# Ledger of designs, part 117: peptides against a protein of PDB entry 5CWW

Target 1, 194 residues: chain A of PDB entry 5CWW
Amino acid sequence: VPKLQGPFDFDLNPEDEQDDEVELKDIYVIGEKPRVADLMRGEEEELEMMKEDQHNGLSLNIICLLSTSGQVKICLDIDGVEAQWLPPRSKNKRLFAPPPEPPSLLTFQTFDTLKPAEVTPDGWPMFSEDATSPYSFYVTHPAGITYISLTPWVFRLESELQSDSEAGTEFRIDLLAKGQGSERDRIFTQTRTQ

## One batch from the design tools (peptide; made by RFdiffusion4, then SolubleMPNN)

Design b2_p28_4_s1
Fold by OpenDDE base, seed 1:
Structure b2_p28_4_s1 (fold): chain B 194 residues (1-194), chain A 28 residues (1-28)
Amino acid sequence: as target 1 above (194 residues)
Amino acid sequence: SAAAEEERKRKAVLEALKKALAALRAEK
């Protein structure tokens, strides 16, 4: 089990000054899957079980943010890629490694789960996991429940990250960014008894 | 090394993504 070492002190440097006005109510983190190259260094038996799962996960951490208004932001931890290659510095040198630079989060997608009329001052939206997929989850609010799946773009992004060729990458990444292909489906709406 | 080349490719993909998202924001 890759121990997510330590509280992600998400110094969310809100890139956009406008994001400081967004009251966050919940956070949902999807941990990165190990890269194939990293798994090949492990014991053979773990390799066989992970072979089926290896192709299905993203080798980047995903941080989902939820506001009081039901706005979801999907963020990617891009800096995590560089940290894996630092040889484990031997425990002994108390070199005050400068606190790891707070991970720079890249906002991939922003979308709403509530209609403006459904937003209430006392409303408290929350994330909940989907037991069937680590890349799917729910947003629960008094007004209703929304299913969200990141699977459509996660697979494509991981394929690009693992590609042996740079040919066409820019084009495919551009399409990925423009498509912002998270699935969103309102599975339940609270009927206001008029 | 093969590992260094893989890392370079990953970084290039992520930079491309960052640029693509920035361009998308600029269009809105």
Scores: peptide ipSAE 0.593, ipTM 0.935, DockQ to the pose 0.603
Fold by OpenDDE base, seed 4:
Structure b2_p28_4_s1 (fold): chain B 194 residues (1-194), chain A 28 residues (1-28)
Amino acid sequence: as target 1 above (194 residues)
Amino acid sequence: SAAAEEERKRKAVLEALKKALAALRAEK
């Protein structure tokens, strides 16, 4: 199991261990937006600016994984929210806290950006940011460039996370999961000059 | 507290999402 030597020990849920060792090539992290409740400690002016940003952001970290084959896996860091509530452990007890259990990533969606015929042994897909939105990005590969936007479902998920009513939440979340509404658009394809 | 209730609701949403995604994977 390739241990992603990143600050995040990704325990890829073994259930997502499809037999084919998906070799990861790149990682793209979208940081969480602060929660309104966490901002209550800030000055009112900062709170207002952040409220506007919060309406368009997710209060969860998103981790996007890219394989050598151009497969993208969109993961949510659910445990990160729980860790914030742990009182700051006093610095001094270096008790060998068991290595913090790597945050369990919840795979929201998996999809391919390359056709099987476009996958090459020397291919190197990479993430690239979209300057216009933190929830949109590109997958670049010699065969082509794919635009990806998480905005459609991110907004809906955040709306549920901030909702005061539990009524219908389960149903709406079920629809959200089934819809898997990430936008994908191949914006460039390299024509193989025969 | 209102904060505790909000956190509980968030947790419930996330659990619902986990369940929904698990169900979706089982159907595939």
Scores: peptide ipSAE 0.593, ipTM 0.935, DockQ to the pose 0.680
Fold by OpenDDE base, seed 5:
Structure b2_p28_4_s1 (fold): chain B 194 residues (1-194), chain A 28 residues (1-28)
Amino acid sequence: as target 1 above (194 residues)
Amino acid sequence: SAAAEEERKRKAVLEALKKALAALRAEK
C-alpha cells in the first residue's frame, strides 16, 4: 500500500487496495474535536465555551482524498483515538520500542464529483474550505464546483462514540454506513459553448 | 475506570463501523 504523504503519514486499509490506481491530487484534513472528558481536565472557564461546540464535532480526524478524476474518499483516523490512552510507557522501553505503526485510515465513503465526460487528463480538482462550517467544503474543477457536507453522518457517529450504552449501536452504525452519508451538491457547472 | 470503559465503548463503535463498511463493500 503506497504511503500517502500528507499532513501525516497514513495507510489505507487493505480493503481499499482497489484504489491503488487512484492518482491523488489534493488532501483535506478536518482535525478532531476534543472529547468532553478531555476538556473536563482543563480549566472550568474553557468548559462552558466548548460545551456548545461539542455537539458539532467529531472526536476523530477526517482525511479527505481527492483524485485527478474528481473522486473523493472520506477517511477516518481510527488509530488516533488509541494513542491518547496508552499509558506512558516507562522511559527505558522507548529506546527499543518498534517505531509506532502509521495510523490506518478507514474509508467511510467514496464518491465522484465529476461526470466521466468531465474528467480530463489536465484536470486539477482542488479542495476549498467552507468558512461557515468545519465539516463542509468544496471541490473545484474547471468543469464545476461541488459542495460537500459531512455534517449528517458526523453528528450521528459522534453521538455513538459518546453513547453510554451499546444497546442498538450496531444497528445504528449499520444504518450510518449504508446511508447516503455525505451531502453532495453540484452548485456550479461550467457551460462550454461548443 | 470510567475512562477505560469509555474507551472500550468507543473502540466497540469503531469496530462495528469497520465491520459495517466491510459488509457494504462486499455487497457492491
Scores: peptide ipSAE 0.592, ipTM 0.934, DockQ to the pose 0.646
Fold by OpenDDE base, seed 3:
Structure b2_p28_4_s1 (fold): chain B 194 residues (1-194), chain A 28 residues (1-28)
Amino acid sequence: as target 1 above (194 residues)
Amino acid sequence: SAAAEEERKRKAVLEALKKALAALRAEK
């Protein structure tokens, strides 16, 4: 089970029991944006700096998993929603709180970035960030580079999470789940000279 | 409280998403 080391120390257990067969090579984490409600409890000065980023971010952590075969799994940290309502842990030394239970990851989407013929035993696909967007990234492999964008569904999901009305939510969420969520484009292919 | 209502709504959205994804997997 991949362990993410970062400001959020948690063990990743993807819900899908079948994931034990997938050899993971890399992990890419997109941190959650603070909720408007959480900002309203903070100092006014911190609110102004975050105003521009709030409307374009997701209030859930996104965890992307990459296998040796170039398979990408996009996961959402569902338990993180409950953790945000816990009072900010005062700087006081946490007494031995039981290690936080590993977050439950919900698999949103799974797709391949490599063709079967491009998969090699010694292949090493890797994530790399897109400096122009926090919700776009690249998968690099010796065979080629694939651009990925989560923007088509991230905004819609956040809109539902922030909605004041439950009217139509179920229908819109069903459409979101059924849709081709992430954009995927092979931007470079290495010509193998036979 | 308004905060408690917001949290309940968020949870409802996430449960709907879980159900929708589960249904999609079952159809495949």
Scores: peptide ipSAE 0.592, ipTM 0.934, DockQ to the pose 0.570

Design b2_p28_4_s2
Fold by OpenDDE base, seed 1:
Structure b2_p28_4_s2 (fold): chain B 194 residues (1-194), chain A 28 residues (1-28)
Amino acid sequence: as target 1 above (194 residues)
Amino acid sequence: SAAAAEEAKRQAALEALKKALEKLRKEK
């Protein structure tokens, strides 16, 4: 269980400081893919099943935030990667290491799941998991249910994170930018009986 | 449009991500 210990400093772009007034109602966390080295401690059969899944997971923690208005903010824990790439500081230096700076969250995407007319003061949107994929989930609200999938970009982002070559990074990030963000599909809409 | 604003935010996030990746690669 990724112990998200500490206040997340949202490196929100200063333009997103206005979004700090957004009343959050729910949080959904997608943990980073397990390291191969950690999986090697498990049974061989679990290793084979995870090898196929290992290629599909993101090495970053994802934190999804849901507001009362049905706004979803998808955040990436970038500092978690820094901690992975920093050679494990010898156990002895942990005592004098300044408290790890709170993880900075990068806002990757922000989008609405509700239309303005569907937003109600008493509305209580909630996240729920998709049993078929760790990178897919639902937002439920009295007005309807929205399916969300991060799969369109997660694999591409992971490929960049694992790339040792800076060559082509700009091109690949540009492709990521031009590509579809998170998939968002309204699967159910409550019919207002007028 | 709301879509244009979302896209602009996404582009800004991707630029920030690029910078973060560059930093991470330099720290290897």
Scores: peptide ipSAE 0.215, ipTM 0.779, DockQ to the pose 0.038
Fold by OpenDDE base, seed 2:
Structure b2_p28_4_s2 (fold): chain B 194 residues (1-194), chain A 28 residues (1-28)
Amino acid sequence: as target 1 above (194 residues)
Amino acid sequence: SAAAAEEAKRQAALEALKKALEKLRKEK
């Protein structure tokens, strides 16, 4: 069933109201890993390749937002998980169910890719994919190129999502909090020819 | 500092994530 990926209504939590003035320039979506059950319909060879990838994939959609100032917000689609776990509600109640609340995006991390001096009115930052990893990407700007990788935390988060035990969850989440966030590396800086 | 503000936001996000995970587990 094609999941109607409706427009993600960013319920910006009112606590992020101070960030409401952030003008978005680009969006980059990292889709959730395919479910093993959906893969069982595929060729065994694809299943083996995906088993290796399953250890590296997240069961949540990731929405990356890029502002005109080069600020990146990494957001998680939590409602996508709820929709997966909720047994199909009986057909009849959907007609009167309030419109599904727009998917609540949880902001996982926010960081800048540009220095204040690099921000220009005419500068348009843009996302681009990394062909070598689904969880890595680039932010390109006339001032430079920044490599971003979500791999430091994605695996750990997936482990929590797949864990049936609440034991140690608090500790492991605290480790995610204290641990390395997304990797960020400026791989190229444009030298202003004076 | 901007870095401190970013870290504070990250911590708040992780707390929210924890709550979301707890909710998801209870619904199972």
Scores: peptide ipSAE 0.216, ipTM 0.780, DockQ to the pose 0.038
Fold by OpenDDE base, seed 3:
Parts: C-alpha cells; sequence; structure tokens
Structure b2_p28_4_s2 (fold): chain B 194 residues (1-194), chain A 28 residues (1-28)
C-alpha cells in the first residue's frame, strides 16, 4: 500500500483504492473553531463577535479536496479529536519521539460537482470561499459554479463532540448518517455557445 | 446509482467516526 508521503495519511476506504488515479487540483481548509481558552488571551471584543455568530464551528479541521474531474472529498482531521480527548501527552520529552504521525484524515463525504460530459482536459475546477459563511464555499469551473454548504451536518457533529453523555450517542450518529449530507447546488451553468 | 454510492461512502465514514469516538471514550 503506497504510503501517501503527504502531510496527511488518508484513511482511504479500501473502495477508494481505485481512486489512486484521482489527480488533485485544489485544496480548501476550514480551520477548527479556536478554543475559548485560547481566545481569552485576546481582546474582549473578539469574544462578543463569536457569541453573535452562533455558528458553533466544528472543533475539527475540515479539509476539502478537489480533483481535476470536479470530484470533491470532504475530510475530517481525526487527530484533532484525539488531541481533544486524549489527556495532554505527559511532557516526557522522549528524545526520539517518532515524527508525529501525519494527521489521519477521515473521508466524510465524496461527491461530484461536474457531469461527465462537462469534464474537459483543460478544465480546471477551483475552490472559492463564501464570504458569508466559513462552512460554505463554491467550486468554480468553466462549465459552471456549484455552491456547497457543510452546515446541514457540522452542527450535529459538533454537538456530538461536545457531549459528555454516552447516552444516545449511537442514535445521534445514526441520525447524522441518515440525515442530509453537504448541501450542493449548481447556481450557474455556462451554456456553451457553439 | 452515483447517489447511492455516495451515501454508502458517507455511512462508512460515519461508522469509522463512531469507532474512533468509542475508542477515545474507552481510553479515559
Amino acid sequence: as target 1 above (194 residues)
Amino acid sequence: SAAAAEEAKRQAALEALKKALEKLRKEK
């Protein structure tokens, strides 16, 4: 199994082993919500702005990958979960700490933004940010623009990560599985003027 | 269908997440 020498170990589902041919074109990173404790070192004014934006951001980094074919892969940084739940590693500076294992990325969702007929060899899809929401973005391509929103599941996942109660965890995760994934909407399609 | 394959992959990812969370809780 070729270890992807990238800074991230992708736990690619064995079914995605066939996707070894996916040429990546762009990456979009949504950083984890800063811990309130880290913000307390900053000015009180930033705390008020975070209260109004009730977008309870996800406490995990989200990494979005875009292929040349317009396939989007939404990945979660699971090592962020381990760092949150594992007691801080005791400061035993073992001199030869093996290099930190690259963060394990969990593929949460994979979907296409282009139809097969829209994929061209010279067509380069790109991510574009949404200035109105940190959890929404666009995939731009000469054939069209697709709006993507992670909001349908991000809040529910964060609620589970924040819950100390094991009671109902299985049910809530099942609701995430059965619920709507990322919102995807083609907002613009370029009509090829022949 | 492509949609069914997408949903199957999503469900598999959620199961993996569930297992990861369970492991972290047991280590406490």
Scores: peptide ipSAE 0.207, ipTM 0.774, DockQ to the pose 0.039
Fold by OpenDDE base, seed 4:
Structure b2_p28_4_s2 (fold): chain B 194 residues (1-194), chain A 28 residues (1-28)
Amino acid sequence: as target 1 above (194 residues)
Amino acid sequence: SAAAAEEAKRQAALEALKKALEKLRKEK
């Protein structure tokens, strides 16, 4: 079981356990949208900027994982939400409290950014931010650059999470999950000069 | 409280998401 030595336990589906030890190379975290209550403590200007950013950010943290092969896993931090609602446990650091179980990450989507022929032992894929959107990023590799956007589903997911109607939630989430995944576009490919 | 009800709904949605994602993994 590839124990991600990271701060997150992956609920790896047993099918993912059979996948060869995917060596993780990089992590990209998209923080949850600040709650309005937290924004009320901020300057009015920050609140206006957040309102103008029509992209209602997701109330969940998103953790993107990148393997050496250029595989991207988009994970949602579901437990992080639960932890926020837990009353601040009294700071009694029980000295012997087992380390808090790392939050379980829900894998939303897995996809490749590189073709098998583009994967090289010396090639290190890396995440790069998109300055125009917090829910878009790039995967850079010597073989090429891939643009990724989570916007096709993030807004819909957030809308569902904020919906007052429980009726049809399962159906809508099923549709969301079966629907448009993350956008992927190879914006640059390095031509192998033979 | 209204806050508790909102949290319950959010949790229900997350549970539904988990179930949906599990199903999708089995269909592929």
Scores: peptide ipSAE 0.140, ipTM 0.609, DockQ to the pose 0.734

Design b2_p28_4_s3
Fold by OpenDDE base, seed 2:
Formats: structure tokens, C-alpha cells, sequence
Structure b2_p28_4_s3 (fold): chain B 194 residues (1-194), chain A 28 residues (1-28)
């Protein structure tokens, strides 16, 4: 029987206790891509196809959270959600191994998709996929549609995760963290006809 | 093992990312 995975512990800095009041409305999950090294154990042909597709996906799950206010939080599953199977109910009172610590989510980026004036109590922001890219998506709201792409940093992060060189990794990671992060573009704004 | 070395490297990258993000939040 598959073990229920969750709840996710957000490694939210305790100082972000103010973020505990964020009412979530939607979740968008981008599943991890297999690592090239793990694929080397498979058919050589799949490896060539993945090399040509310069868009090797991130070997981490990405969890996007959307609040009622249109705030997006991009989180990384850094512990890796391994498929956990419920231990067979052996009758022996084996000491419940402490429940494996819930996977910690690392908040990579937080940003707003709505202006304060666009936030309404009845507003229902939603995620929608981009059919052209697994790392791009939309936030739809009655006030407008925002395009989001994680591609600017996802590729770089994966490159660091797969790199054989430790030289400059810390510097590049610092740049990645301090950078603009995700691409965000309001592609549609609903004009309220007065 | 090579697999252990890769795992250790991966963890170092993730640790660096955690620290970088922590520092960013402290500066904001």
C-alpha cells in the first residue's frame, strides 16, 4: 500500500510566522525529471534524446502554492519524495519508527500576480499548465492572466546539481538565489468597462 | 562509491542554496 505522503513541512523561517495567515487556493506540482546518471542504466537511445533536448528538467519536485490574494510561492522538494510503502502490518509491535520526517519544502521564491486593487474576496486564482513547457504555467484570475516561467533558474540549478566541478558552485548558487528568479509577465488584464 | 560522492555533492549544492536563500531573506 502506498504510504500517504504529506503533509509537507514548509521549512518556513519561523520569522515568516506572518505567512501562516496565507490562505491557499491552489497547488501546482512539477514532477522531477530523472537524472542523466540514473538514465545511463537504461537504453543509450534515451540518453541521446535527452542530450538533444537541452531542456533537461530539474531532478527535484517543484511545488507551487497560490493564495487567495494571488501570491505564488515556489517551493522545492529538497529531500526527495521517495515512494514510501507502508511497512507490512507485521503483528509484532515493532516500535513505530518515528514517522519519517515529512519532506521539507524549500521556498525558492514568493511573488504576487495581482495588484492590491485587483484582490477581491470572491476572487479565485487558479493555476493552469502551459502545453509547451512543463516549467511554465499561468495564473488565471478574473482580473487577468499572468504567465510564469521557471526556466531561467531551473536549468541552472540542475546544472549545478549534475556538475562534476565544485569550482564556483557557491558563487553561482548565490547568483541564482539573488537573481530575479522566475519570469513573470501579465499577458492579459481585464478592462473593467466603466 | 561514485553514487555516494554524487549524492554528497548534490546535498552540498542544496545546502548552499538554503544558505543563499536565508541570507537573501535577512537582507530584505
Amino acid sequence: as target 1 above (194 residues)
Amino acid sequence: SAAEAEAAKRQRVLDALKEALKKKREEE
Scores: peptide ipSAE 0.586, ipTM 0.933, DockQ to the pose 0.723; fails the geometry check
Fold by OpenDDE base, seed 1:
Formats: sequence, C-alpha cells, structure tokens
Structure b2_p28_4_s3 (fold): chain B 194 residues (1-194), chain A 28 residues (1-28)
Amino acid sequence: as target 1 above (194 residues)
Amino acid sequence: SAAEAEAAKRQRVLDALKEALKKKREEE
C-alpha cells in the first residue's frame, strides 16, 4: 500500500519569515513524473510507450502557492519524496524510522497575477488546471483570469537532471534561474462597467 | 553504481540551481 505522503510540511525556510504575513488561499501540486531509470524496472512493453512521454515531465514535485493578493510562488521539492511503501504489516516492531524530514521546498519563482488596484480584501483567487498540459494552469480572480505555463523551464531543468554530461551544466542552470521563468498571460480582465 | 552516480549528478544539478537562485535574489 503506498504510504500517503502528506501533509507536505512546508518547511518554509525561516528566511521566508516575510512570507508569514502573506495569507495563502490556494495550493496547486504538480506531481513528479517517473524517471527513466525507475521505469526500466518495469515490463519492456511499457518502456516503449513511455519513451515518448519520458521527455515530457519533471522528475520533481512542483508546489504552487497562491496568496490573497494574487501572488504565485512556484516551489520545487528538492529532497524528492521517495516512494515510501508502507512496511508490510509484519508483526515485528521495526523501530519507527525517524519520521522522514519534511521535504525542503526551493522557491524557483515568485510573481503577481493581479495589479495592486485589483487586489481586494474579499478577493479569492483560485488555481485551476489546464486539461491540455500538466504544466499549465490558470489563476482565477473576480478581476481576471491569468494563464500560467511552466513549460519554458521545466523541460530544460529535466534535461539537466537526466544529462550524462556535466559539461556546461552550471552555466545552463544559471541561465535557467536568471531567465524569465514561467509564461504568464492575462487572458481575461473584467472591465468595471462604469 | 550507475544509480548512485545518477543520484549524485542530480544532487549536483539541484545544488547548482540553489546557488543560482540565491545569486538571482541577491541581484534583485
């Protein structure tokens, strides 16, 4: 039986104490895709179908946080939630392995989806999935709808994680971190009918 | 093992990412 891995203890680094003042309204999780090496332990037929899909996902969990002000924080689960199988109910009191340390989240990107004038005390921004892509989603607020895509960086990061070569990795990662990051597009704005 | 080498490489990439993001934050 797969162990329910959760709640994710957001060990928000104490340096993010400034984020303690930010009221969170919603959380959106994009689960990791299996690594090629993990799939190689399965039947050969599943390997052929997954070869095409293997290049289309990140082997890290992504945690998106949404504040009342429409701020989005994109976090990566760096420690990797190892699939912990519930130990077989064998009667032997195996010493409770110390609870796995809560996964450390790395903030990859923070950005706003609302203008300051659009932020309201009663505003309730929400995440919603994009059925066309696992790495795209929407932020919906009464003031408007914002499309977000992680695809510009997810593929590049995964390529580095799976690369057999260390040559140029640091340079490419630096470019990835300093880049524009996620795509963000306001697809709808509610015009105040004067 | 090949699996250990892969794990070590992944960790190096993640460490590089952490450092790059830290530098970005310091430049903002």
Scores: peptide ipSAE 0.586, ipTM 0.933, DockQ to the pose 0.632
Fold by OpenDDE base, seed 5:
Structure b2_p28_4_s3 (fold): chain B 194 residues (1-194), chain A 28 residues (1-28)
Amino acid sequence: as target 1 above (194 residues)
Amino acid sequence: SAAEAEAAKRQRVLDALKEALKKKREEE
């Protein structure tokens, strides 16, 4: 089975060996929102317009993976954000810089959108965007349509990333990780015409 | 610098998240 070597190394715990067997069918990427610090470099007028939108975004790229079985994996691009803060390494063109290690993805959540009985060999689950929210989307399959929203945790995570205080951060992050995570709602189920 | 301090804090949050998710997986 050709392992889809995506350009991203999943920092999947080697014990999650079960995830390597998942055949991916689709990928949905939610781009990072600009950080407050990045916006402060812009003209004051652009800052006022973006302030309202800043409160609802994550300063990390989110990569959603969809398997043939309807499994969704929500991943965070952690390394992509770090590269922006590192001072530009002096242009010493060391001719043999090892290829930059692919950014590691942190799996935040994994869940199924299909029941086992709904999984078919010829099934083709697909992502589709929600025009009303950048952090909501749909998984469509012949068996049904599932609405997914990342809003329950995205704001909380961003709040921690932007916080000036470390007080209670570990506790709140633990609650975030142990929580229900993303909202999932089956909005349509195909009735088997018997 | 303030930017370095922010970056360090951000990294601490991400590290905490990694550890929390690891623990969750071990409990599941």
Scores: peptide ipSAE 0.586, ipTM 0.931, DockQ to the pose 0.701; fails the geometry check
Fold by OpenDDE base, seed 3:
Structure b2_p28_4_s3 (fold): chain B 194 residues (1-194), chain A 28 residues (1-28)
Amino acid sequence: as target 1 above (194 residues)
Amino acid sequence: SAAEAEAAKRQRVLDALKEALKKKREEE
């Protein structure tokens, strides 16, 4: 029987104390893609050919969080969710292994999809998938629809994770972190017919 | 092993990312 995994610990900077009051309304998870090394386990000779297809996804889970106010938080599962199976009911005294440290989520980016004037108490923002890309999605709200794409940074991050060389990695990662991050575009705004 | 070396490289990338994001938040 698969064990339900969670809760996740958020590695939030203490300065995000204001985020503790964020009421979450929806979660969107992008599952990790298998690593090239894991796919090649047993076929050493074809390793060179699959390096060209390296751009099929991120070898980390992505967790997107959506608040009532339309705030989106993009988090990375950096510890990797290992499939935990329920230990077999052996009757013997569970050596209380210290509870496994919950997987830590690294917040990559936080941004708003709504203007302050668009936020309503009865507003219910929701995630919806983009059928054309697993790394693109929409945030829908009565006030409007926002398109979001993680493509600008996801493939770059995966390239670093798969790199055989450490040369320049720190510099490229710094540029990735300081960059614009995710693409965001308001594709629809509800016109208030006064 | 080659697998251990790869895992270590991945961890170094993730550590660099953590530090970079930390610095970004401190600058905002």
Scores: peptide ipSAE 0.587, ipTM 0.933, DockQ to the pose 0.712

Design b2_p28_5_s1
Fold by OpenDDE base, seed 3:
Structure b2_p28_5_s1 (fold): chain B 194 residues (1-194), chain A 28 residues (1-28)
Amino acid sequence: as target 1 above (194 residues)
Amino acid sequence: RVAELAKKLAELAEKRREEREKEKEELE
């Protein structure tokens, strides 16, 4: 049985002012690209498909948080959250490994998918995957559907993470900072039937 | 290296926050 992990520490969030207790409604996780070494145990055909995908993935886990108000927070797992399993019932060895320090999540970007007038108390926004890309997803709300893509920055960030050269790192990160963040497009708006 | 990247990413996140705050002020 997978162990529930958390709480996540948001220490790397710049002190967002007391943003009112953002009530979270949904979480969407984009796992890190699989390591080639772990894939070598698979069939050759899976290896070729994954090699094409390896150039197209981030080596960090991405955690997307969705609030009741339709706010999306894109977080990066810098410390690497390892999957923890519940210890099998039998061995009473309470080796209380000190609880691993909660993984620190870095907030990369925060944005809204709803206008203030679209926010309703009974609104229940939800994430949905995009079958065409692992780094794209939808936020569905009664007021409408918003497409989100992380592709504008994910590949550039991965290139920086893999770069052995310290030269130009500041420039490349500055380009990430000044560049377009996540793509956000409202693909459907529910017309209020009078 | 990871620590340096984390610092730069934190600086990026701060800039993005400032941009969002400006966007909110313009929408009010």
Scores: peptide ipSAE 0.149, ipTM 0.707, DockQ to the pose 0.025; fails the geometry check
Fold by OpenDDE base, seed 2:
Structure b2_p28_5_s1 (fold): chain B 194 residues (1-194), chain A 28 residues (1-28)
Amino acid sequence: as target 1 above (194 residues)
Amino acid sequence: RVAELAKKLAELAEKRREEREKEKEELE
């Protein structure tokens, strides 16, 4: 039986005084790219499909959080959340396994998809996938639809994660910092008919 | 190595927060 995972620890979250008060409405998860080495234990046919889908993806899981106010928080799973199973109902051994250390999530970016005037108490923003890219998605709200793409930074970050050289890491991360974050584009706005 | 990257990414996140605050002020 799959084990329910969570809560996630935001150990590397910037001290956002506002984090404790944010009501989350939706979660969108982008899984890490499959490791070719781990797939080699599977059926050969799945390996070929995954090789052809050279989906240059991130080797980390991405967790996107959406608040009632339309705030999006992009988090990175640094520790790698693996699927956990409940131990088989074997007998009486209270294996007090120490609780696994909660996975550490790093907040990479936080941004708003709604203007303050668009935020309503009954407004429920939701994530929707983009069928054309695993690293793009939509936030839908009664006030409008916002397209989000992580592609501006994901590939650069992956290149850094796969780099064998520590040389230039600081420079490349600084370039990531100075570069454009996630792409955000309001593709639809609902006109209030007065 | 991952820990060092995490620290750098945390610094990046702080910079992004500052950018967001500026953007919020511009949107108001």
Scores: peptide ipSAE 0.159, ipTM 0.722, DockQ to the pose 0.047; fails the geometry check
Fold by OpenDDE base, seed 4:
Structure b2_p28_5_s1 (fold): chain B 194 residues (1-194), chain A 28 residues (1-28)
Amino acid sequence: as target 1 above (194 residues)
Amino acid sequence: RVAELAKKLAELAEKRREEREKEKEELE
């Protein structure tokens, strides 16, 4: 498996065999929701606004990868979750601390935003944010624009991550698996004017 | 717990891959 010598290890990519042909063009990162403890250090007004948003946020970083073919891969930073529960490792600044191992990314979902006929060698798809939601974004390509939303599953995943009981985890994850994936909507298609 | 969750999510990801493959076949 070609380890993308990136800042991220894709150790948990079920699509590893297909990824050898995927040329990445863009990355979109959705940061984890702020911790309540971090919010308590902010202004009270900011705390209230963030509390409302926190109910809809994921405690994991999400890394979206975009290929030249318009393939989107949604990855979850699982190591980020472990770091949240670990007491702050006293960064003993060992002078020679090996570079932090790249976070292990779990591929949650892969999907296409372009039809095969829309894929061009010179195509340069790009991510852009949705100002209305941190969990929604656009993929822009010369052939069209696709809206993507992670909201159908993010809340359910977060509820599982925040669950104190392992009881029923299998059932809840099964519900997540049977649930809707990411929402995709082609909002614009470039008509080739002949 | 995270490891168990990761495993289950990997299974979900595989299912989503299968869904994507079906979608590709429908688009062709």
Scores: peptide ipSAE 0.156, ipTM 0.714, DockQ to the pose 0.048
Fold by OpenDDE base, seed 1:
Structure b2_p28_5_s1 (fold): chain B 194 residues (1-194), chain A 28 residues (1-28)
Amino acid sequence: as target 1 above (194 residues)
Amino acid sequence: RVAELAKKLAELAEKRREEREKEKEELE
């Protein structure tokens, strides 16, 4: 039986004074890229195809949070939450494994998809996937649809995570910091028929 | 290494927050 995981701790949340009032409406999870070692047990031909696809994924899970106001928060699972199973019912001494420390989420970016005038009390924004990329998605709200892509930074972050050399790490991260964040594009705006 | 990366990413997140606040001010 799968073990329920959580709660997640947001230890590295930038002090958004408004976070206490944010009502979450939806969650979108982007799983980590499959481990090459787990794929090596497959047929050789599948291995080559998966190598090409694997070069473009992040080794960390991404958790996207969406509020009623259309605020998106992009969080990274830095602890690497793995699938856990309920311990087998064997009667023997529960070695009290120390309760697993709650996984820590790092807030990477927070942004709005709606203008203040577009926010409504009955608004219900939702995530939807992009069939063309695992790192792109849409936020749909009655006021409009916003395309979001994490691709501008995901590849660079993955390259840093996979680097064996500490040399130049600070410089590369500084480039990430100075670069553009997630791509955000309003692809549709609902015209209020008066 | 992960801890150092996390710290730098937190600094990035703060910069992104500042950008968001500027965007809000421009939209008001």
Scores: peptide ipSAE 0.158, ipTM 0.723, DockQ to the pose 0.046

